Peptides against a protein of PDB entry 5D63. Designs and how they scored, part 88

Target 1, 292 residues: chain A of PDB entry 5D63
Amino acid sequence: SLRRGIYHIENAGVPSAIDLKDGSSSDGTPIVGWQFTPDTINWHQLWLAEPIPNVADTFTLCNLFSGTYMDLYNGSSEAGTAVNGWQGTAFTTNPHQLWTIKKSSDGTSYKIQNYGSKTFVDLVNGDSSDGAKIAGWTGTWDEGNPHQKWYFNRMSVSSAEAQAAIARNPHIHGTYRGYILDGEYLVLPNATFTQIWKDSGLPGSKWREQIYDCDDFAIAMKAAVGKWGADSWKANGFAIFCGVMLGVNKAGDAAHAYNFTLTKDHADIVFFEPQNGGYLNDIGYDSYMAFY

## One batch from the design tools (peptide; made by RFdiffusion4, then SolubleMPNN)

Design b2_p16_4_s2 (from b2_p16_4 with H1M T2V H3W N13E)
Fold by OpenDDE base, seed 5:
Structure b2_p16_4_s2 (fold): chain B 292 residues (1-292), chain A 16 residues (1-16)
Amino acid sequence: as target 1 above (292 residues)
Amino acid sequence: MVWTVEELTAKLEARF
């Protein structure tokens, strides 16, 4: 079954993603097909899937940017019914905003069925153009029509997945303790992470003994990411991944504070030095504490 | 489960 998380939802037939037009929070804002750029933040194309308790394979889909929900207009079962953004809540009982999401017949892509109408989210005519119509359309679970098949590319990790990635890293001290702050984390591309770092003013910050040293840099980076998250997204129920680590060198005579994020495949961590903006597989320290 | 601020603070203090 599909896990709770943030997804980039891409059509199986053409290079088009499910996009909330202009990221608008207005009720009735069209959801459309739109081009995307891999390994970037596709701002209007991220969806938080929240599973409905006790309703198998059924979710709300909250647009991360707007904080509004995927909504089948009037819950109509007519082919061509508009799919829009609309105000809602994560655990709504409104069938217009409840979506059953299960694997298609190809075993890789998903189909998105409206819970009430039993119609499917359809990229009309498989149109790859920006602004192409997405609508509810008649269909079946076993049909191979790529207009109704979607890849759910996970853009987030659970705290458990992050913990597992840390556990696989060789630069963890025997005394390591990790502290989990949130349940689900949007993982940023390095380019975005770096841009936040640049915009924070940290590149111009001067290291000063004790008063503004490694821990200040690392915490300032985390604060910058947190603020970026709060300022960028209207949806709730997730955080932006940016860890802080405290580490000790092999000799045991030096300690350091630094950041870390996850690799593109979410399987490993990469260390980030907030004093110079570098990404490192080995920062020269073994972590005895992390919070993220 | 989210760790407490107290737990985090204790670990931060321990490094100094």
Scores: peptide ipSAE 0.029, ipTM 0.600, DockQ to the pose 0.068
Fold by OpenDDE base, seed 2:
Structure b2_p16_4_s2 (fold): chain B 292 residues (1-292), chain A 16 residues (1-16)
Amino acid sequence: as target 1 above (292 residues)
Amino acid sequence: MVWTVEELTAKLEARF
């Protein structure tokens, strides 16, 4: 089954993603096909899939940017019915906003079926142009039409997945204790992470003994990422990944505070030095405490 | 091994 998480949803036939037009939070905003840029944030094209308790394989899809939900207009079963953004809640009972998401016949892509109408989210005519119509359309689970097949590219990690990535890292001290602050984390590209660092003012901050040293830099970075998240996205129920670590060197005679994020494939962590903006696979310390 | 809060604080004070 599809896990709770944030997804970039890409058509299986053409290089087009499910896009909330202009990221608008207005009811009835068209959801359309739109080009995307790999390894970027793709602001209007991120969707939080929230599984509905006790309803197998069924989700709401919340646009991360607008905080509105994927909605089949009037729940109509007619082919060509508009799919729009509309106000809603994560655990709504409105069948216009409930989507059954399961593997297609190819075993890799998914199909997105409206729970009520039983029609499928369709990139009409497989049109790859920006602004192409996305609509409810008749179909079956077993047919191979790529207009109704979608790849779900996971853009987030659960706290458990983050914990597992940390556990795989060789630079963790035997005394390590980790503290989880949230449940689901959007993982940023390094370019975005670095830009937040630059905008925070940390590149111009001066190290000062005790009063503004390594822990202050690391916490300031964490705070900057948190503020960026709050200011950038209208959806709730997720955080932006940015960890803080305390570490000790191999000799055991020096300690440091630093940040970390996840690699592109989400399988590993990479260390970030907030005093200089560097990414390192080995920061020279083994972590004895983290919070993220 | 579990370090005490005091031990962890001491390690942090040894930071650079």
Scores: peptide ipSAE 0.028, ipTM 0.585, DockQ to the pose 0.125
Fold by OpenDDE base, seed 4:
Structure b2_p16_4_s2 (fold): chain B 292 residues (1-292), chain A 16 residues (1-16)
Amino acid sequence: as target 1 above (292 residues)
Amino acid sequence: MVWTVEELTAKLEARF
């Protein structure tokens, strides 16, 4: 079954993603097909899937940018019914905003069925153009129609997944204690992470003994990421991944504070040095404490 | 003990 998380939802037939037009939070904003750029944020095309308790395979889909929810207009079962962004809540009982999401017949893509109408989210005519209509359309779970098949590209990790990635890393001290701050984390591309770093002013910050040294840099980076998250997204229920670590070198005569994020495949951590903006697989320290 | 940015930079460069 589909896990709770943030997804980029891509059509199985053409290179088009489910896009909330202009990222608008207005009720009735069209959801459309739109081009996307791999390995980027794709701002208006990220959806938080929240599973509904006790309703199998059923979710709300919250647009990260607007904070509004995928909504089948009037819950109509008529083919061609508009799918829009609309105000809502994560655990709504409104069937217009409840979506049953299960694997398609190909075993890789998903179909998105409205809980009430039993129609499916359809990229009308498989149109790959920007602004192409996405609508509710009749269908069945076993049909192979690519207009109704969607890849769910996971853009987030759970705290458990992050914990597992840390546990796999060889640069963890035997005394390591990790502290989880949130439940679900949007994982940023390095380019975005670096841009936040640049915008924070840290590249121009001067190392000063004790008063502004490694811990200040590391905490400032985390604070910058937190602020960026709050300023960038209207949806709630997730955080932006940016960890802080304290580490000791092999000789045990030096300590350091630094950041870390996740690799592109989310399977491993990569260290980030906020004093110079570098990404490293080995920062030269073994972490004895982390919070993320 | 913590590393200065200069010390850290030197360390990083030494890895390549």
Scores: peptide ipSAE 0.009, ipTM 0.549, DockQ to the pose 0.069
Fold by OpenDDE base, seed 1:
Structure b2_p16_4_s2 (fold): chain B 292 residues (1-292), chain A 16 residues (1-16)
Amino acid sequence: as target 1 above (292 residues)
Amino acid sequence: MVWTVEELTAKLEARF
């Protein structure tokens, strides 16, 4: 079953993703097919899937950028009914905004069925052009029509998944204790993470003993990512992944503070040195404390 | 080991 998380939702037939047009928060903004660039943020194409308690396989889909929700216009069961962004809440009872999401017959893609109308999210005519209509359309769960099949590329991790990634890293001290600050984390491409670092002013910051040293750099990076998240996304209920670690060297006579993020496959952590913007698999320290 | 946000606050106060 689909788990809570942030997804890039890609059509199974053509290289098109579910896109909220212009990322607009206005009620009735069209949701359309649009091209995407792999391994990038794809700003208007990220959706937070929030599972509805006690309703099997049913979710709301919140656009990360706009903070609005995928909405079947008037809940109509007519083929060709518009799918739009509309104001809502994560645990709404409005069937216009409730979507049953289950695996298709091919076992890899998903179909997205409106809870009320029982119609499916359809890339009309499989049109791969930017701005192509996405609509509610009649269908069945077992039908192989690629217009109604979607790959859910998970762009986030749960706190448990992050914890597991940390736990399997060889550069964790025996005394390690971690602090989980949030429940779900958008994992950024390194290029985006680096851009936030550049924009923070940290590349020009001067190391000064005690007054602005490793801990200040690491915390400043965390703060910069937090601010970037707040400034960039209107949806709530998730954070941007950026960890802080305190570590000790092998000799036990030096400590360091640094950042970390997750690898592309979300299975491992990679260390980030905020003093120079470097990514390292081994930063020369074993972490005894982290918060993320 | 995973600590709470409250415990984190206490840890930070001790460290910084």
Scores: peptide ipSAE 0.021, ipTM 0.586, DockQ to the pose 0.077; fails the geometry check

Design b2_p16_4_s3 (from b2_p16_4 with H1M T2V H3W N13Q)
Fold by OpenDDE base, seed 4:
Order: structure tokens, then C-alpha cells, then sequence
Structure b2_p16_4_s3 (fold): chain B 292 residues (1-292), chain A 16 residues (1-16)
């Protein structure tokens, strides 16, 4: 079954993603097909899937940018019914905003069925153009129609997944204690992470003994990411991944504070040095404490 | 003891 998380939802037939037009939070904003750039944020095309308790395979889909929800207009079962963004809540009982999401017949893509109408989210005519209509359309779970098949590219990790990635890393001290601050984390591309770093002013910050040294840099980076998250997204229920670590060197005579994020495949961590903006697989320290 | 960026860089470079 589909896990709770943030997804980039891509059509199985053409290179088009489910896009909330202009990222608008207005009720009735069209959801459309739109081009995307791999390995980027794709701002208007991220959806938080929240599973509904006690309703199998059923979710709300909240647009991260607008904070509005995928909504089948009037819950109509008529083919061609508009799918729009609309105000809502994560655990709504409104069937217009409840979506049963299960694997398609190909075993890789998903189909998105409206809970009430039993129609499917359809990229009308498989149109790959920007602004192409996405609508509710009749269908069945076993049909192979690519207009109704969607890849769910996971853009987030759970705290457990992050913990597992840390546990796999060889640069963890035997005394390591990790502290989890949130439940689900949007994982940023390095380019975005770096841009936040640049915008924070840290590149121009001067290392000063004790008063503004490694811990200040590391905490400032985390604070910058937190602020960026709050300023960038209207949806709730997730965080932006940015960890802080304290580490000790092999000799045990030096300590450091630094950041870390996850690799592109979310399977491993990569260290980030906030004093110079560098990404490293080995920062020269073994972490004895982290929070993220 | 903490490392400056210069000290850290030097250490890391020495590993390669």
C-alpha cells in the first residue's frame, strides 16, 4: 500500500505531472498536467498523501504549496468532471476529497480513484502540454490506460527511514544518541539546500572562537531551513529535512558540529559543512549526537 | 576542541 508521504505524481504515459495551476490556494483552482524538471522541487506539483484511518488505501492529497486539497468537483461521476484544488482537512469525510490509491495492473504505477464517484484521475487524452486537463473519468482498476496511471515519486522520508539511513552510515560513534523532531520530512535536492545556505548569510559569516563557531553555523543552517520551509509551503504535517550532528574525531581530541541531509535515493546520509557549503561522505568525525 | 573550516579542510585533504 502507498505510504504516507510527499509525492511528485507523474503520468505513466507522458512526461507530465499533476500540477496545481499557479500554486493558487483559491477554491476551484484547476489541477492540470504540467511539465517538470527531474531532481528539482517542482513547487506546485508536490502532494502530501495522508492515509485515512480505517479506510483501506484511501487518502487525502494536499498540495504542499497551496495547502489545498485535490477535489473532484461536486463529486460528480461524469466523465470529464474537473479536478481542482479546494480547501479541506487531512482527515476529511468529504468524499470529493477522498482518493483510493492502489497499484495499477502494471504493478508499478498507481491509479487514483475518487472514493465517492469511483471515477479515476485522468490526464485527458494523454495530453502532455502544459495546462492539460486532469479530470475524473470512468475506468476500472485492471485497465491499462496510461491516462489513468500515475507514478508516485516519493519526495519525503519518515523519521524511521531517516533513522535507518543514519544507522547505515559508518561515521556514527558508539555513544550516538539521535533525537527525532518530526514525523515526515521533505528531502531537498542539494541545489535547493545550497541555495538556502547561501540565502542564510552563512557564506559570509566569519568563524570566531566560541562566539560563532561550528555549532553556531550548524544551528543557523537548521534555522534557515526551518524558516525556508515555513515561508515556502502552506501545507502542514511535515518538515524539511536538515539534521544537526555533533561528532568527535578518531583521536578523540577534537569535536565538530555540522549538518547532514539525505542522498538523492534517500538511502544514505551526506554530511554538509555549513562553514563552507561542502557536501561530504566523510566529514572526519563520528557522530555522538544528532537531531533532525 | 572544535575545528575551523581551514583545519577541517586540511584534515580531509590529507586523507586523499
Amino acid sequence: as target 1 above (292 residues)
Amino acid sequence: MVWTVEELTAKLQARF
Scores: peptide ipSAE 0.026, ipTM 0.607, DockQ to the pose 0.070
Fold by OpenDDE base, seed 3:
Structure b2_p16_4_s3 (fold): chain B 292 residues (1-292), chain A 16 residues (1-16)
Amino acid sequence: as target 1 above (292 residues)
Amino acid sequence: MVWTVEELTAKLQARF
């Protein structure tokens, strides 16, 4: 079953993703096929899938950028019915915005069925051009038509997954205590994480004894990421991943404060030094405390 | 400046 999370949704037949046109929050904004760039944010193409309690395999899909929801126009079962962004809520009862998402017959891709109409999200004619029509279309779960098959590439991690990644890391002190602040985290590419760091002014900040040292740098980075998240996305119910750690060296006589994020595959953590913008697998300290 | 674990922890805690 599909987990709650943020997804980039790519067509199984052509290199096209589900895109909310111009990221607009206006009701009726077209959802279209659009090209994407791997390992980037793809701003208008991220969708928060929120599972509906007690309704099997059924979700709302909130566009991360606009804060609006995938909506089958008028809930119509007619082939070719527009799929648009529309105002809504995560746990709506409006069947126009409820989507049953299950594996297709190939076992890797998913199909997206409207809960009410029982039609499927379809990249019309498999058109790979930017702005190609996405519509509700008749179909069945067992059909092999790639126009209705979608890969769900997860761009986020749960707090439990983040906790597990930390637990696997060899640079964790025996006295480690972790504190989880949120439930779901968008994981940024390093390029985006670095850009936030640059824009924060930290590269030009001077280390000063006690008044602005390692803890100040680490907290400032986390604050910068938090602000970036709030300023960039209109959807709620998720955070941007950026951790703070306190660590002790092997000798046990020195401590440091630093940041960390997750690797591209989300399986491990990587340390980030906010004083110089470096990414390291070993920062020279074992963490005894983290919050993220 | 090098801090002990206890010193660094106390410093950070004071900010919360």
Scores: peptide ipSAE 0.031, ipTM 0.662, DockQ to the pose 0.919
Fold by OpenDDE base, seed 1:
Structure b2_p16_4_s3 (fold): chain B 292 residues (1-292), chain A 16 residues (1-16)
Amino acid sequence: as target 1 above (292 residues)
Amino acid sequence: MVWTVEELTAKLQARF
């Protein structure tokens, strides 16, 4: 079953993703097919899937950028009914915004069925052009029509997944204690993470003994990512992954503060040195504390 | 400045 998380939703038939046009928060903004660039943020194409308690396989889909929700216009069961962004809440009872999401017959893609109308999210005619219509359309769960099949590429991790990634890293001290600050984390591509670092002013910051040293750099990076998240996304209920670690060297006579993020496959962590913007698999310290 | 494991442990224990 689909788990809570942030997804890039890609058509199974053509290289097109579910896109909220212009990322607009206006009610009735069209949701359309649009091209995407792999391993990038794809700003208007990220959706937070929030599972509805006690309703099997049913979710709201919140556009990360706009903070609005996928909405079947008037809940109509007519083929060709517009799917739009519309204001809503994560745990709404409005069936226009409730979507049952389950695996298709191919076992890899998903179908997205409106809870009320029982119609499916359809890339009309499989049109791969930017701005192609996405609509509610009649269908069945077993039908193999690629217009109604979608790959859910998970762009986030739960706190538990992050914790597991940390736990299997060889550079964790035996006394390690981690503190989890949020529940779900958007994992950024390194290019985006680096750009935030550059924009923060940290590349030009001067190391000064105690007054602005390793912990200040690490916390400043964490703060910069937090601010970037707040400034970039209107949806709530998730954070941007950026950890802070305290580590001790092998000799036990020196400590360091640094950042970390997750690898592309979300299975491991990679260390980030905020004093120089470097990514390292081994930063020379074993972490005894982290918060993220 | 970052504390050693020993220093951190001492700080945490001081809260109890």
Scores: peptide ipSAE 0.026, ipTM 0.591, DockQ to the pose 0.278
Fold by OpenDDE base, seed 2:
Structure b2_p16_4_s3 (fold): chain B 292 residues (1-292), chain A 16 residues (1-16)
Amino acid sequence: as target 1 above (292 residues)
Amino acid sequence: MVWTVEELTAKLQARF
């Protein structure tokens, strides 16, 4: 089954993603096919899939940017019915906003079926142009039409997945304790992470003994990422990944505070030095504490 | 500047 998480949803036939036009929060905003850039944030094309309790394989899809939900207009079963952004809630009972998402016949892509109408989210005519119509359309689970097949590229990690990535890292002290602050985390590309660092003012901050040293830099970076998240996205129920670590050197006589994020494949962590903006696979310390 | 594990931990704990 599809897990709760944030997804970039890409058509299986053409290089087009499900896009909320202009990221608008207005009711009735068209959801359209749009080009995307790999390894970027793709602002209007991120969707939080929230599983509905006790309804198998069924979700709401919340646009991360607008905070509105994927909605089949009037729940109509007619082919060509508009799919729009519309106000809603994560656990709504409105069948216009409930989507059954299961593997297609190819075993890799998914199909997105409206719970009420039983029609499928369709990139009409497989049109790869920006602004191409996405609509409800008749179909079956077993047919191979790529207009109705979608790849769900996971852009987030659960706290458990983050914990597992940390546990795999060789630079963790035997006394390590991790503290989980949230449940689901959007993982940023390094370029975005670095830009937040730059915008925070940390590159121009002066190290000062005790009053503004390593822990202050690390906490300031986390605060900057948190504020960026709050200012950038209207959806709730997720955080932006940025960890803080306390580490000890191999000799056991020195400690440091630093940040970390996840690698592109979400399988590992990479360390970030907020005093200089560097990414390192080995920062020279083994972590005995983290919070993220 | 380099802190001991105990010094750094205590400093951070005071912030929460």
Scores: peptide ipSAE 0.030, ipTM 0.667, DockQ to the pose 0.904

Design b2_p16_4_s4 (from b2_p16_4 with H1M T2V H3W N13K)
Fold by OpenDDE base, seed 5:
Structure b2_p16_4_s4 (fold): chain B 292 residues (1-292), chain A 16 residues (1-16)
Amino acid sequence: as target 1 above (292 residues)
Amino acid sequence: MVWTVEELTAKLKARF
């Protein structure tokens, strides 16, 4: 079954993603097919899937940027019915905004069925152009039509997944304690993470003994990411991944505070030095504490 | 030598 999380939803037939047009929060904003760039944020194309308790395989889909929800217009079962962004809530009972999401017959892609109408989210005519119509359309779960098949590329991790990634890293001290702050985390591409770092003013910040040293840099980076998240996204119920670690060197005669994020495949962590903006697989310290 | 989290934290603040 599909896990709660943030997804980039890509058509199985053409290189097009489900896009909320202009990221607008207005009711009735078209959801359309749009091109995307791998390893980028793709701002209007991220969807938080929230599972509905006690309703198998059924979700709301909240656009991360707008905070509005995928909505089948009037819940109509007619082929060609518009799929739009519309105000809503994560656990709504409105069948216009409830989507049953299960694997297609190919075992890799998903189909997205409206709970009420039983029609499927369809990239009309498989049109790969920007702004192509996405609509509710008749179909079946076993049909092979790529217009109704979607890859759900997970862009977030649960706290448990993050914890597991940390546990796999060799640069963890025997006394390590991790403190989890949130349940689900959007994982940023390094380019975005770096841009936040640049925009924070940290590259121009001066190291000063005790008053603005390693821990201040690391916490300032986390604060910058948090603010970026709050300023960038209207959806709730997730955080932006940016960890803080305290570590000690192998000799045990030096300690350091630094950041970390997750690799693209979410399987590992990579260390980030907020004093110079560097990404490192080995920062020279073993972490005895992290919060993220 | 094994440090507690508290000891390592103290080292951090003492070193910088």
Scores: peptide ipSAE 0.021, ipTM 0.629, DockQ to the pose 0.204; fails the geometry check
Fold by OpenDDE base, seed 4:
Structure b2_p16_4_s4 (fold): chain B 292 residues (1-292), chain A 16 residues (1-16)
Amino acid sequence: as target 1 above (292 residues)
Amino acid sequence: MVWTVEELTAKLKARF
């Protein structure tokens, strides 16, 4: 079954993603097919899937940028019914905003069925153009129609997944203690992470003994990411991944504070040095404490 | 004891 998380939802037939037009939070904003750039944020194309308790395979889909929800207009079962962004809540009982999401017949892509109407999210005519209509359309779970098949590219990790990635890393001290601050984390591309770092002013910050040294840099980076998250996204229920670590060197005579994020495949962590903006597989320290 | 950016950079570069 589909896990709770943030997804980039891509059509199985053409290189088009489910896009909330202009990222608008207005009720009735069209959801459309739109081109995307791999390994980027794709701002208007991220959806938080929240599973509905006690309703199998059923979710709300909240647009991260707008904070509005995928909504089948009037819940109509008529083919061609508009799918729009509309105000809502994560655990709504409104069937216009409830989507049953299960594997398609190909075992890789998903189909998105409206809970009430039983119609499917359809990229009309498989149109790959920007602004192409996405609508509710009749269908069945076993059909192979690529207009109704979607890849769910996971853009987030759970706290458990992050914890597992840390546990796999060889640069963790035997005394390591991790503290989890949130439940689900949007994982940023390094380019975005670096841009936040640049915008924070840290590149121009001067290391000063005790008063502004490694811990200040590391905390400032985390604060910058937190602020960026709050300023960038209207949806709730997730955080932006940015960890802080304290580590000790092999000799045990030096300590450091630094950041870390996850690799592109979310399987491993990569260390980030906020004093110079570098990404490293080995920062020269073994972490004895982290919070993220 | 913590490393300065210069010290850290030097140490890291020495590993390659």
Scores: peptide ipSAE 0.020, ipTM 0.613, DockQ to the pose 0.070
Fold by OpenDDE base, seed 2:
Structure b2_p16_4_s4 (fold): chain B 292 residues (1-292), chain A 16 residues (1-16)
Amino acid sequence: as target 1 above (292 residues)
Amino acid sequence: MVWTVEELTAKLKARF
């Protein structure tokens, strides 16, 4: 089954993603096909899939940017019915906003079926142009039409997945204790992470003994990422990944505070030095405490 | 070598 998480949803036939036009929060905003750039944030094309309790394989899809939900207009079963953004809630009972998402016949892509109408989210005519119509359309689970097949590229990690990535890293001290602050985390590209660092003012901050030293830099970076998240996205129920670690060196005679994020494949962590903006696979310390 | 979190935190504040 599809896990709760944030997804970039890409058509299986053409290089087009499900896009909320202009990221608008207005009711009835068209959801359209749009080009995307790999390894970027793709602001209007991120969707939080929230599983509905006790309803198998069924979700709401919340646009991360607008905070509105994927909605089949009037719940109509007619082919060509508009799919729009519309106000809603994560656990709504409105069948216009409930989507059954399961594997297609090819075993890699998914189909997105409206719970009420039983029609499928369709990139009309497989049109790869920006602004192409996305609509409800008749179909079946077993047919191979790529207009109705979608790849779900996971852009977030659960706290458990983050914990597992940390546990795999060789630079963890035997006394390590981790503290989980949130349940689901959007993982940023390094370029975005670095830009937040630059905008925070940390590159120009002066190290001062105890009054503004390594822990202050690391916490300031985390605070900057948190503020960026709050200012950038209207959806709730997720955080932006940015960890803080305290570590000790191999000799046991020096300690440091630093940040970390996840690698592109979400399988590992990479360390970030907030005093200089550097990314390192080995920062020279083994972590005895983290919070993220 | 194994340190307590409290001891390592003290070392942190002393060094960086």
Scores: peptide ipSAE 0.021, ipTM 0.604, DockQ to the pose 0.202
Fold by OpenDDE base, seed 1:
Structure b2_p16_4_s4 (fold): chain B 292 residues (1-292), chain A 16 residues (1-16)
Amino acid sequence: as target 1 above (292 residues)
Amino acid sequence: MVWTVEELTAKLKARF
């Protein structure tokens, strides 16, 4: 079953993703097919899937950028009914905004069925052009029509997944204590993470003994990512992944503060040195504390 | 400044 998380939703037939046009928060903004660039943020194409308690396989889909929700216009069961962004809440009872999401017959893609109308999210005619219509359309769960099949590329991790990634890293001290600050984390591409670092002013910051040293750099990076998240996304209920670690060297006579993020496959962590913007698999310290 | 594990533990214990 689909788990809570942030997804890039890609059509199974053509290289098109579910896109909220212009990222607009206006009610009735069209949701359309649009091209995407792999391993990038794809700003208007990220959706937070929030599972509805006690309703099997049913979710709301919140656009990360706009903070609005995928909405079947008037809940109509007519083929060709517009799918739009519309104001809502994560745990709404409005069937226009409730979507049953289950695996298709191919076992890899998903179909997205409106809870009320029982119609499916359809890339009309499989049109791969930017701005192609996405609509509610009649269908069945077992039908192989690629217009109604979608790959859910998970762009986030749960706190448990992050914890597991940390735990299997060889550079964790035996006394390690981790503190989890949030429940779900958008994992950024390194290019985006680096851009936030550049924009923070940290590349030009001067190391000064105690008054602005390793911990200040690491915390400043964490703060910069937090601010970037707040400034960039209107949806709530998730954070941007950026960890802070305290580590000790092998000799036990020196400590360091640094950042970390997750690898592309979300299975491992990679260390980030905020003093120089470097990514390292081994930063020379074993972490005894982290918060993220 | 970053403290060693021992130093951090001592600081935490001092709060209780």
Scores: peptide ipSAE 0.023, ipTM 0.592, DockQ to the pose 0.293

